# Peptides against a protein of PDB entry 5X9X, part 17

Target 1, 41 residues: chain A of PDB entry 5X9X
Amino acid sequence: SSVSELEQRLRDVKNTNSRFRKALMEKENELQALIRKLGPE

## One batch from the design tools (peptide; made by RFdiffusion4, then SolubleMPNN)

Design b2_p13_7_s3 (from b2_p13_7, 7 letters changed)
Fold by OpenDDE base, seed 5:
Structure b2_p13_7_s3 (fold): chain B 41 residues (1-41), chain A 13 residues (1-13)
Amino acid sequence: as target 1 above (41 residues)
Amino acid sequence: RIQEILEEMQKLK
């Protein structure tokens, strides 16, 4: 049904958003570790 | 200083 398709699309968007948020968090942590190597700034 | 900014950005999430 159109409703079940919209619910599926919403789940897929939420899953994709969650994956991007995780990737951004990992990159931010990597950046933070690199910044710590530059000095006490 | 850059480390402090990154920590502040993390708290705003």
Scores: peptide ipSAE 0.040, ipTM 0.596, DockQ to the pose 0.134; fails the geometry check
Fold by OpenDDE base, seed 1:
Structure b2_p13_7_s3 (fold): chain B 41 residues (1-41), chain A 13 residues (1-13)
Amino acid sequence: as target 1 above (41 residues)
Amino acid sequence: RIQEILEEMQKLK
């Protein structure tokens, strides 16, 4: 049904958003670690 | 300086 398809799309968007939020946090931490290697500034 | 800014931004999340 149109409702069940919309519910599935909402689940897929939430899962994708969660994965990208995690990846963004990991990349931010990686960037911070690289900046620490460049110096204290 | 960039490290300080990144640390402050992380505290605000």
Scores: peptide ipSAE 0.039, ipTM 0.595, DockQ to the pose 0.108; fails the geometry check
Fold by OpenDDE base, seed 3:
Structure b2_p13_7_s3 (fold): chain B 41 residues (1-41), chain A 13 residues (1-13)
Amino acid sequence: as target 1 above (41 residues)
Amino acid sequence: RIQEILEEMQKLK
């Protein structure tokens, strides 16, 4: 049904958003590690 | 200084 398709699309968007949030956190942690190599600034 | 800012940003998440 149209309702079940919209619910499925919403689940897919939420899953994609969760994956991108995890990837962003990993990149931010890597950036922090690289900044530590620059010095105590 | 930049490292301190990044540490505080991580605590807010």
Scores: peptide ipSAE 0.040, ipTM 0.601, DockQ to the pose 0.112; fails the geometry check
Fold by OpenDDE base, seed 2:
Structure b2_p13_7_s3 (fold): chain B 41 residues (1-41), chain A 13 residues (1-13)
Amino acid sequence: as target 1 above (41 residues)
Amino acid sequence: RIQEILEEMQKLK
């Protein structure tokens, strides 16, 4: 049904969003570690 | 300075 398809799309968007949020957090932590190696800025 | 900003951003999560 149109409703079940919309619910599936919403789940897929939420899962994709969660994965990207995790990746961004990991990259932010990596960036922070690299900045610390450059010096006390 | 950039490190301080990133540390503050992490505290807000």
Scores: peptide ipSAE 0.041, ipTM 0.598, DockQ to the pose 0.114; fails the geometry check

Design b2_p13_7_s4 (from b2_p13_7, 8 letters changed)
Fold by OpenDDE base, seed 2:
Structure b2_p13_7_s4 (fold): chain B 41 residues (1-41), chain A 13 residues (1-13)
Amino acid sequence: as target 1 above (41 residues)
Amino acid sequence: EIQKLLEEMQKLK
């Protein structure tokens, strides 16, 4: 049904959003580690 | 300079 398709699309968007949030957190951690090597300022 | 980068990173959360 059109409703079940919209529910599926919403689940897919939520799953994609969760994956991107995880990837961004990993990149943030990597950047912070590099910043610590460069020092303050 | 790095402090500005950290502030920008916080805005992306």
Scores: peptide ipSAE 0.023, ipTM 0.490, DockQ to the pose 0.203
Fold by OpenDDE base, seed 5:
Structure b2_p13_7_s4 (fold): chain B 41 residues (1-41), chain A 13 residues (1-13)
Amino acid sequence: as target 1 above (41 residues)
Amino acid sequence: EIQKLLEEMQKLK
């Protein structure tokens, strides 16, 4: 049904969003580690 | 200083 398809699409968007949020967090942690190697400031 | 900024940004999440 159109309702079940919209619910599935919403789940897929939420899952994709969660994956991108995780990737951004990992890159932020990587940047922090690199900055610490450059200096304490 | 940039390290401090990144740590502050993480605390605001």
Scores: peptide ipSAE 0.028, ipTM 0.499, DockQ to the pose 0.122; fails the geometry check
Fold by OpenDDE base, seed 1:
Structure b2_p13_7_s4 (fold): chain B 41 residues (1-41), chain A 13 residues (1-13)
Amino acid sequence: as target 1 above (41 residues)
Amino acid sequence: EIQKLLEEMQKLK
């Protein structure tokens, strides 16, 4: 049904958003590690 | 400086 398709699309968007948030957090951690290597501050 | 800014951003999450 149109309702079940909209519910599926909403789940897919939430899953995609969660994946991007995880990737951004990993990149933030990587950047922090690089900054620590480049200098104390 | 940038390290401190990133640490502050993490505390806001």
Scores: peptide ipSAE 0.027, ipTM 0.494, DockQ to the pose 0.116; fails the geometry check
Fold by OpenDDE base, seed 4:
Parts: sequence; C-alpha cells; structure tokens
Structure b2_p13_7_s4 (fold): chain B 41 residues (1-41), chain A 13 residues (1-13)
Amino acid sequence: as target 1 above (41 residues)
Amino acid sequence: EIQKLLEEMQKLK
C-alpha cells in the first residue's frame, strides 16, 4: 500500500541519516584529535 | 578560537 511504501521510505531515510551522522561523528573525532595535536587555541 | 569550530561541529551531529 502507499502507506507501507511511505513507512519503508521513512525507515530508509532514517537509516541513511543515521549512517551519515555516524560518519560525521567519526570525522569530528579525527578533527578533534588533530586539534589536540596542534595545541590549545 | 578552536571552541567556535568545535561548537559548529556539534551542530552537524
């Protein structure tokens, strides 16, 4: 049904968003590690 | 100012 397809699309979007958020968090951790190596401010 | 950069990074989560 159109409703079940919309529910599936919503799940797929949420899963994709979660994956991108994880990738961004990993990049944040990498950048924070580099910032710490450069020293404060 | 690294703290501004860190604050912007937190907004991306």
Scores: peptide ipSAE 0.025, ipTM 0.498, DockQ to the pose 0.224

Design b2_p13_8_s1 (from b2_p13_8, 8 letters changed)
Fold by OpenDDE base, seed 3:
Structure b2_p13_8_s1 (fold): chain B 41 residues (1-41), chain A 13 residues (1-13)
Amino acid sequence: as target 1 above (41 residues)
Amino acid sequence: MEEIRREMQELLE
């Protein structure tokens, strides 16, 4: 049904959003680690 | 320095 298709699309969007949020957090953490390694040198 | 440069490059890819 059109309702079941919309529910599936909503699940897919939520899953995609969750994956991108995780990837952004990981890259942000790595960037912060690199900034710390640069130090005063 | 070289290690940090490499890690930053990988992050930006």
Scores: peptide ipSAE 0.027, ipTM 0.594, DockQ to the pose 0.110
Fold by OpenDDE base, seed 1:
Structure b2_p13_8_s1 (fold): chain B 41 residues (1-41), chain A 13 residues (1-13)
Amino acid sequence: as target 1 above (41 residues)
Amino acid sequence: MEEIRREMQELLE
């Protein structure tokens, strides 16, 4: 049904959003580690 | 290296 399809699309969007948020946080942590390695120079 | 540090910091904000 149209309702079940919309519910599935909402679940898929939420799952995708969660994955992107996790990936973003991991990349931000990686960048912060690189900034620390650059030192005061 | 300060320029690169600054640019990377701006990307994290």
Scores: peptide ipSAE 0.028, ipTM 0.572, DockQ to the pose 0.114
Fold by OpenDDE base, seed 5:
Structure b2_p13_8_s1 (fold): chain B 41 residues (1-41), chain A 13 residues (1-13)
Amino acid sequence: as target 1 above (41 residues)
Amino acid sequence: MEEIRREMQELLE
């Protein structure tokens, strides 16, 4: 049904959003580590 | 410096 398709699309968007949020958090942690190394140099 | 260079390269990939 149209409702079940919309529910599936919403699940897919939530899963994609979760993956991007995790990737952004990992990259932010990496940037913060680099900033700490560059700070004393 | 070489470690930072490698980590920056990995970050940009």
Scores: peptide ipSAE 0.027, ipTM 0.590, DockQ to the pose 0.099
Fold by OpenDDE base, seed 2:
Structure b2_p13_8_s1 (fold): chain B 41 residues (1-41), chain A 13 residues (1-13)
Amino acid sequence: as target 1 above (41 residues)
Amino acid sequence: MEEIRREMQELLE
């Protein structure tokens, strides 16, 4: 049904959003670690 | 410095 298709699309968007949020957090954490290694030099 | 520069480049790709 149209409702079940919309529910599936919403699940897919939520899953995609969750994956990108995780990847962004990991990259932000690594960037912060690299900035700390650079120090004031 | 070169190692950190390389790691930052890989992160930003």
Scores: peptide ipSAE 0.027, ipTM 0.595, DockQ to the pose 0.109

Design b2_p13_8_s2 (from b2_p13_8, 6 letters changed)
Fold by OpenDDE base, seed 3:
Structure b2_p13_8_s2 (fold): chain B 41 residues (1-41), chain A 13 residues (1-13)
Amino acid sequence: as target 1 above (41 residues)
Amino acid sequence: IEEIRKEMQELLE
């Protein structure tokens, strides 16, 4: 049904959003670790 | 290399 398709699309959007947010957080943590490795110079 | 650290930190804000 049109309702079940809309519910599925909403679940898919939420799942993709969660995955992208996790990937961005991991990249931010990686960049912060690189900043710390630059030292006091 | 404080200037580079500063610029990279600003990009993460």
Scores: peptide ipSAE 0.031, ipTM 0.556, DockQ to the pose 0.097; fails the geometry check
Fold by OpenDDE base, seed 4:
Formats: structure tokens, C-alpha cells, sequence
Structure b2_p13_8_s2 (fold): chain B 41 residues (1-41), chain A 13 residues (1-13)
């Protein structure tokens, strides 16, 4: 049904959002580690 | 290097 399709799309968007949030956090942590490695120079 | 660190830090805020 159209309702079941909308519910599935909402689940897919939530899953995609969660994956992107995790990826962004991991990249931010990696960049922060690189910034720390640059030192005070 | 300090300026590069600063710019990178600002991009992560």
C-alpha cells in the first residue's frame, strides 16, 4: 500500500541519515587527529 | 602550520 511504501521510505531515510552521521563523525575524528599531528607549526 | 591548523579547526566547528 501507499502507506507501507511511505513507511519503508521513511525507514530508508532514517538508516541513510544514521550511516551519514556515523561517517561524518568518523571523518571529523580523523581530521582532528591529523590537526593534532600537525603540531604548533 | 598554525594558520593551516586554525583553518582546518574552523571547518570542523
Amino acid sequence: as target 1 above (41 residues)
Amino acid sequence: IEEIRKEMQELLE
Scores: peptide ipSAE 0.031, ipTM 0.552, DockQ to the pose 0.105
Fold by OpenDDE base, seed 1:
Structure b2_p13_8_s2 (fold): chain B 41 residues (1-41), chain A 13 residues (1-13)
Amino acid sequence: as target 1 above (41 residues)
Amino acid sequence: IEEIRKEMQELLE
């Protein structure tokens, strides 16, 4: 049904959003580590 | 290298 398809699309968007948020957090942590390695220069 | 540090910090915000 159209309702079940919309519910599935909403689940897929939430799952995609969660995956991208995790990847973003990992990249932020990597960038923070690089900022620390650059030191005061 | 303060400029690069600043640009990288802005990407974290």
Scores: peptide ipSAE 0.032, ipTM 0.560, DockQ to the pose 0.126; fails the geometry check
Fold by OpenDDE base, seed 5:
Structure b2_p13_8_s2 (fold): chain B 41 residues (1-41), chain A 13 residues (1-13)
Amino acid sequence: as target 1 above (41 residues)
Amino acid sequence: IEEIRKEMQELLE
């Protein structure tokens, strides 16, 4: 049904969004580690 | 180095 298709599309968008959020968090943590390595200068 | 650290931190907000 059209409702079932829309529910499936919403699940797919949520799953994609969750994957991108995880990737962004990992890159943010990597950048924070690099900032710490620059030292106090 | 502090200025570079500041700019990098602002990009992560």
Scores: peptide ipSAE 0.031, ipTM 0.552, DockQ to the pose 0.114

Design b2_p13_8_s3 (from b2_p13_8, 6 letters changed)
Fold by OpenDDE base, seed 3:
Structure b2_p13_8_s3 (fold): chain B 41 residues (1-41), chain A 13 residues (1-13)
Amino acid sequence: as target 1 above (41 residues)
Amino acid sequence: IQKILEEMQQLLE
């Protein structure tokens, strides 16, 4: 049904959003760790 | 540089 298709699309968008947010946070943490290794700001 | 990264993390949360 149109309702079940919209619900599926919403689940897919939420899952994609969650995965990209996690990946961005992990990369930001990696960058911060690398900057700390380079020494003082 | 760390301060800039911390500010970016807060904006992305």
Scores: peptide ipSAE 0.031, ipTM 0.581, DockQ to the pose 0.154
Fold by OpenDDE base, seed 4:
Structure b2_p13_8_s3 (fold): chain B 41 residues (1-41), chain A 13 residues (1-13)
Amino acid sequence: as target 1 above (41 residues)
Amino acid sequence: IQKILEEMQQLLE
């Protein structure tokens, strides 16, 4: 049904969003490590 | 700098 398709699309978007957020968090952690090596704020 | 990074991290969580 159209409702089941919309629910599936919503799950797919949420999964994709979660994966991108994880990748961005990993890059943020890398940036934090580099900033800490450069010195204080 | 760390404060800006913390704010960015909070937006990503």
Scores: peptide ipSAE 0.034, ipTM 0.584, DockQ to the pose 0.181
Fold by OpenDDE base, seed 2:
Structure b2_p13_8_s3 (fold): chain B 41 residues (1-41), chain A 13 residues (1-13)
Amino acid sequence: as target 1 above (41 residues)
Amino acid sequence: IQKILEEMQQLLE
């Protein structure tokens, strides 16, 4: 049904959003580690 | 390099 398709699309968007949020957090942590390694220079 | 990394970090926050 159209309702079931909309519910599926909403689940897919939420899953995609969750994956990108995790990837961004990992990249932020990587950048912070590089910043700390380089120091205040 | 430090400044570039800080700017990139701010874009991810």
Scores: peptide ipSAE 0.035, ipTM 0.622, DockQ to the pose 0.174
Fold by OpenDDE base, seed 5:
Structure b2_p13_8_s3 (fold): chain B 41 residues (1-41), chain A 13 residues (1-13)
Amino acid sequence: as target 1 above (41 residues)
Amino acid sequence: IQKILEEMQQLLE
């Protein structure tokens, strides 16, 4: 049904969003570690 | 550098 398709699309968007959020947090940690190597400030 | 780390944390939340 149109409703079940919309519910599926919403689940797919939520799953994609969760994956990208995790990847961004990992990149944040990597960048912070690199910046810490540049100096104490 | 610590200030830059804090700014990055806020931008990437």
Scores: peptide ipSAE 0.031, ipTM 0.587, DockQ to the pose 0.140; fails the geometry check

Design b2_p13_8_s4 (from b2_p13_8, 7 letters changed)
Fold by OpenDDE base, seed 3:
Structure b2_p13_8_s4 (fold): chain B 41 residues (1-41), chain A 13 residues (1-13)
Amino acid sequence: as target 1 above (41 residues)
Amino acid sequence: IEKIKEEMQELLE
């Protein structure tokens, strides 16, 4: 049904958004670790 | 520090 397709699309968007948010957070943590290794520059 | 962070972000994209 059109309702079940919209519910599926909403789940897929939420899952994709969650994955991208996690990847961005991991990259931010990696950058912060590298900055700390460079020192007070 | 913030400028280096921005440059590193651009390199990782």
Scores: peptide ipSAE 0.029, ipTM 0.587, DockQ to the pose 0.141
Fold by OpenDDE base, seed 1:
Structure b2_p13_8_s4 (fold): chain B 41 residues (1-41), chain A 13 residues (1-13)
Amino acid sequence: as target 1 above (41 residues)
Amino acid sequence: IEKIKEEMQELLE
């Protein structure tokens, strides 16, 4: 049904958002680790 | 970060 398709799309968007948030957090952690390796400069 | 940017700029000069 149109409702079930909208519910599926909403789940897909939420899953995609969660994946991107995780990837951004991992990249932020990587950047912070690199910044720390560069030192106080 | 700003200091890193400054140092990177100096390395490019």
Scores: peptide ipSAE 0.018, ipTM 0.426, DockQ to the pose 0.046
Fold by OpenDDE base, seed 5:
Structure b2_p13_8_s4 (fold): chain B 41 residues (1-41), chain A 13 residues (1-13)
Amino acid sequence: as target 1 above (41 residues)
Amino acid sequence: IEKIKEEMQELLE
């Protein structure tokens, strides 16, 4: 049904959003680690 | 370098 398809699309968008949020957080942590490696300069 | 590090950290928030 159109309702079940919309519910599925909403789940897919939520799953995709969660994956990208995780990837962004990992990149943020990587960049923060690199910033720390620059030292006290 | 500390100033640049601070600016970079603010951009990551």
Scores: peptide ipSAE 0.031, ipTM 0.570, DockQ to the pose 0.100
Fold by OpenDDE base, seed 4:
Structure b2_p13_8_s4 (fold): chain B 41 residues (1-41), chain A 13 residues (1-13)
Amino acid sequence: as target 1 above (41 residues)
Amino acid sequence: IEKIKEEMQELLE
């Protein structure tokens, strides 16, 4: 049904957003590690 | 971090 399709699309968007949020957090952690390695500059 | 941003800006000039 159209409702079931919308529910599926909403789940897919939520899953995609969760994956991107995790990737952004990992990149932020990588940047922080590089900044710490570089020093107080 | 702000110093790094300034240094990067100087390198782009």
Scores: peptide ipSAE 0.018, ipTM 0.417, DockQ to the pose 0.057

## One batch from the design tools (peptide; made by RFdiffusion4, then SolubleMPNN)

Design b2_p14_1_s1 (from b2_p14_1, 6 letters changed)
Fold by OpenDDE base, seed 2:
Structure b2_p14_1_s1 (fold): chain B 41 residues (1-41), chain A 14 residues (1-14)
Amino acid sequence: as target 1 above (41 residues)
Amino acid sequence: KIKEEIQKLREKLA
């Protein structure tokens, strides 16, 4: 049904959003690790 | 090294 299709699409969007939020956090953490390694130079 | 860390960042996006 239209309702079930919309519910499925909403779940898919939420799952995608969650994955990307996690990936961005991990990238940010790794970027900060690089900055620390570079030091004051 | 920086080169390895850049590669890690790219892999996280993929």
Scores: peptide ipSAE 0.038, ipTM 0.550, DockQ to the pose 0.110; fails the geometry check
Fold by OpenDDE base, seed 1:
Structure b2_p14_1_s1 (fold): chain B 41 residues (1-41), chain A 14 residues (1-14)
Amino acid sequence: as target 1 above (41 residues)
Amino acid sequence: KIKEEIQKLREKLA
């Protein structure tokens, strides 16, 4: 039904959002580690 | 120098 499809799409968007947030956090941590290796300059 | 500039860029994008 239209309602069930909308509920499914909402769940999919929430899951996608959560995955992107996690990926961004991991990439930021990786970048921070590399920046630390550059030194104080 | 580079770390400070990177930090400034991060702050602008936040």
Scores: peptide ipSAE 0.031, ipTM 0.502, DockQ to the pose 0.092; fails the geometry check
Fold by OpenDDE base, seed 3:
Structure b2_p14_1_s1 (fold): chain B 41 residues (1-41), chain A 14 residues (1-14)
Amino acid sequence: as target 1 above (41 residues)
Amino acid sequence: KIKEEIQKLREKLA
């Protein structure tokens, strides 16, 4: 039904959003590690 | 100073 399709689309968007948020956090951690290697400058 | 500049850029991007 149209309602079930909209509910499925909402779930898909939420799942995609969650995955990208996790990926951004991991990239931030990688960036921070590289910054630490640059030293105190 | 390089670390501080990188931090500023990260804050702008976020």
Scores: peptide ipSAE 0.032, ipTM 0.523, DockQ to the pose 0.098; fails the geometry check
Fold by OpenDDE base, seed 4:
Structure b2_p14_1_s1 (fold): chain B 41 residues (1-41), chain A 14 residues (1-14)
Amino acid sequence: as target 1 above (41 residues)
Amino acid sequence: KIKEEIQKLREKLA
């Protein structure tokens, strides 16, 4: 049904959002590690 | 070491 399809799409968007949030966090952590390695040089 | 860290960042994007 239209309602069930919308509910499914919402779940899919939330799942995708969660995955990308995790990926961004991991990239940010590595970015900060690089920044620390570079230091003031 | 920077090259390796850049590669890690790229892999995390996939």
Scores: peptide ipSAE 0.038, ipTM 0.549, DockQ to the pose 0.100

Design b2_p14_1_s4 (from b2_p14_1, 4 letters changed)
Fold by OpenDDE base, seed 1:
Structure b2_p14_1_s4 (fold): chain B 41 residues (1-41), chain A 14 residues (1-14)
Amino acid sequence: as target 1 above (41 residues)
Amino acid sequence: DILEEIQELKKKLE
């Protein structure tokens, strides 16, 4: 149904958002580690 | 501060 499809799309968007947030956090941590090796700030 | 800039950009992408 149209309702069930909208509910599924909402879940898919939430899952995608969560995955992107996790990926961004991991990249931030990788960059922070590299910056720490290179020097201050 | 490069780390601060990265954190700000990350926040905009969330």
Scores: peptide ipSAE 0.026, ipTM 0.463, DockQ to the pose 0.201
Fold by OpenDDE base, seed 2:
Structure b2_p14_1_s4 (fold): chain B 41 residues (1-41), chain A 14 residues (1-14)
Amino acid sequence: as target 1 above (41 residues)
Amino acid sequence: DILEEIQELKKKLE
C-alpha cells in the first residue's frame, strides 16, 4: 500500500542519515587529530 | 579556529 511504501522509504532515509552522521563524526575525529598535530585550532 | 569551522559545516550536512 501507499502507506507501507512511505513507511519503508522513511526507514531507508533514516538508515542512510544515520550512516552519514557516523561517517561525518569519524571524519571530524580524523581531522581533529591532524589539526592537533599541526598546532592551534 | 579551523576545528570550529569544521564542526559548523558538519552541522549543516547532518
Scores: peptide ipSAE 0.026, ipTM 0.459, DockQ to the pose 0.209
Fold by OpenDDE base, seed 4:
Structure b2_p14_1_s4 (fold): chain B 41 residues (1-41), chain A 14 residues (1-14)
Amino acid sequence: as target 1 above (41 residues)
Amino acid sequence: DILEEIQELKKKLE
């Protein structure tokens, strides 16, 4: 049904968002390490 | 502060 499809799409968007949030956290950590090597933040 | 700016940008993308 249209409702079940919308619920599935919402779950897929949430899962994608969660994966990107994790990737952004990892990139922040990487950038923080690089900034520390270069000097003041 | 570059790290602060990166953290602010990350927050906008979450």
Scores: peptide ipSAE 0.026, ipTM 0.462, DockQ to the pose 0.254
Fold by OpenDDE base, seed 5:
Structure b2_p14_1_s4 (fold): chain B 41 residues (1-41), chain A 14 residues (1-14)
Amino acid sequence: as target 1 above (41 residues)
Amino acid sequence: DILEEIQELKKKLE
């Protein structure tokens, strides 16, 4: 049904969002380490 | 402050 499809899409978007938030956190930590090696922030 | 700019951009993308 249209409702069940929308609910599934919402779950998929939430899962994707969670994955991207994790990736952004990891990249921030990586960049912080690199910036510290290069000099001032 | 590049780290501050990155943190601001991260916040906008969350």
Scores: peptide ipSAE 0.026, ipTM 0.460, DockQ to the pose 0.199

Design b2_p14_2_s1 (from b2_p14_2, 9 letters changed)
Fold by OpenDDE base, seed 1:
Structure b2_p14_2_s1 (fold): chain B 41 residues (1-41), chain A 14 residues (1-14)
Amino acid sequence: as target 1 above (41 residues)
Amino acid sequence: DLQKKIEETDKLLE
């Protein structure tokens, strides 16, 4: 039904948002690690 | 010390 499709789409958006947040956090951590390696302590 | 400066910056961005 149209209702079940909307519920599914909402779940998919939430899952996608969660994955993007995780990916951004991992990339930020990677960037910080590289910055620490580039400069003096 | 860059690590110290990074930590200080992170604190400001909270």
Scores: peptide ipSAE 0.021, ipTM 0.460, DockQ to the pose 0.032; fails the geometry check
Fold by OpenDDE base, seed 2:
Structure b2_p14_2_s1 (fold): chain B 41 residues (1-41), chain A 14 residues (1-14)
Amino acid sequence: as target 1 above (41 residues)
Amino acid sequence: DLQKKIEETDKLLE
């Protein structure tokens, strides 16, 4: 049905969002590691 | 802040 199709699309978007969240956090951690190397230590 | 942006996006998908 149209409702079940919309529910499936919403689940797909949420799954994609979760993957992007993980990728962004990994990139943030990578950036922080580089910033630490630029610090006074 | 990335965490803030992610939380804002999550609210739009609720």
Scores: peptide ipSAE 0.052, ipTM 0.613, DockQ to the pose 0.329
Fold by OpenDDE base, seed 3:
Structure b2_p14_2_s1 (fold): chain B 41 residues (1-41), chain A 14 residues (1-14)
Amino acid sequence: as target 1 above (41 residues)
Amino acid sequence: DLQKKIEETDKLLE
């Protein structure tokens, strides 16, 4: 049904959004780790 | 745009 398709699309969007948020956070953490390695020491 | 931000971060990590 059209309702079922919309529910599926909503789930897909949520999953995609979650994946992108996770990837962004992981890259930020990696960047911060590199910054710490480049510290004054 | 999250994808653009991810790409920009990837470039900084090169």
Scores: peptide ipSAE 0.027, ipTM 0.510, DockQ to the pose 0.057
Fold by OpenDDE base, seed 4:
Structure b2_p14_2_s1 (fold): chain B 41 residues (1-41), chain A 14 residues (1-14)
Amino acid sequence: as target 1 above (41 residues)
Amino acid sequence: DLQKKIEETDKLLE
């Protein structure tokens, strides 16, 4: 039904959003690690 | 000292 399709689309969007949030957090952690590797110089 | 320059830049962006 149209309702069930909309519910599925909403779930898909939420899952995609969660994946992007995780990816952004991982990239931030990677960036911070690289900054630390530069040292105090 | 790149870390110092980074910190100074961050302060300017606040």
Scores: peptide ipSAE 0.025, ipTM 0.433, DockQ to the pose 0.027

Design b2_p14_2_s2 (from b2_p14_2, 8 letters changed)
Fold by OpenDDE base, seed 3:
Structure b2_p14_2_s2 (fold): chain B 41 residues (1-41), chain A 14 residues (1-14)
Amino acid sequence: as target 1 above (41 residues)
Amino acid sequence: DLKKKIEETEKLLE
């Protein structure tokens, strides 16, 4: 039905958003590790 | 590994 299709689209958007948030967090952690290597030590 | 995670991120955008 039209309702079930809209519900499926909403679930897909939420799942994609969650995956992107996780990927960005991992990239931030990598960037911070590289920044630490550039420190004075 | 930065290269691996870059590749994973690119796949998410496809």
Scores: peptide ipSAE 0.026, ipTM 0.436, DockQ to the pose 0.079
Fold by OpenDDE base, seed 2:
Structure b2_p14_2_s2 (fold): chain B 41 residues (1-41), chain A 14 residues (1-14)
Amino acid sequence: as target 1 above (41 residues)
Amino acid sequence: DLKKKIEETEKLLE
């Protein structure tokens, strides 16, 4: 049904959002590690 | 100075 399709789309968006949030956190950690290697500049 | 600029940019991306 239209309702079940919308529910599925919402689940897919939420799952994608969660995956991107995790990826961004990992990239932030990598960037912070590189920043620490650069020093206080 | 570079570290500060990077941190400011990161805050805009998150």
Scores: peptide ipSAE 0.044, ipTM 0.496, DockQ to the pose 0.051; fails the geometry check
Fold by OpenDDE base, seed 5:
Structure b2_p14_2_s2 (fold): chain B 41 residues (1-41), chain A 14 residues (1-14)
Amino acid sequence: as target 1 above (41 residues)
Amino acid sequence: DLKKKIEETEKLLE
């Protein structure tokens, strides 16, 4: 049904959001390490 | 300035 399809799409969006949040956190950690190498800014 | 931006980014990722 259209309702079940919308529920599935919402789950897919939430899963995608979670994956991107994890990737952003990992990139933030990488940036922090690089900034420390550059010195105080 | 970079330290402040890092802290702001971390809050968004919580």
Scores: peptide ipSAE 0.034, ipTM 0.468, DockQ to the pose 0.067
Fold by OpenDDE base, seed 1:
Structure b2_p14_2_s2 (fold): chain B 41 residues (1-41), chain A 14 residues (1-14)
Amino acid sequence: as target 1 above (41 residues)
Amino acid sequence: DLKKKIEETEKLLE
């Protein structure tokens, strides 16, 4: 049904959002590690 | 100094 499809799309968007947030956090941690290797400046 | 500036810039993008 149209309602069940909208509910599924909402779940998919929430899952995608969660995955992107996790990926961004991991990339930020990677960048910070590289910055630490560059030096304190 | 560069590290601090990078961190400040990244914070503005979040």
Scores: peptide ipSAE 0.036, ipTM 0.476, DockQ to the pose 0.046; fails the geometry check

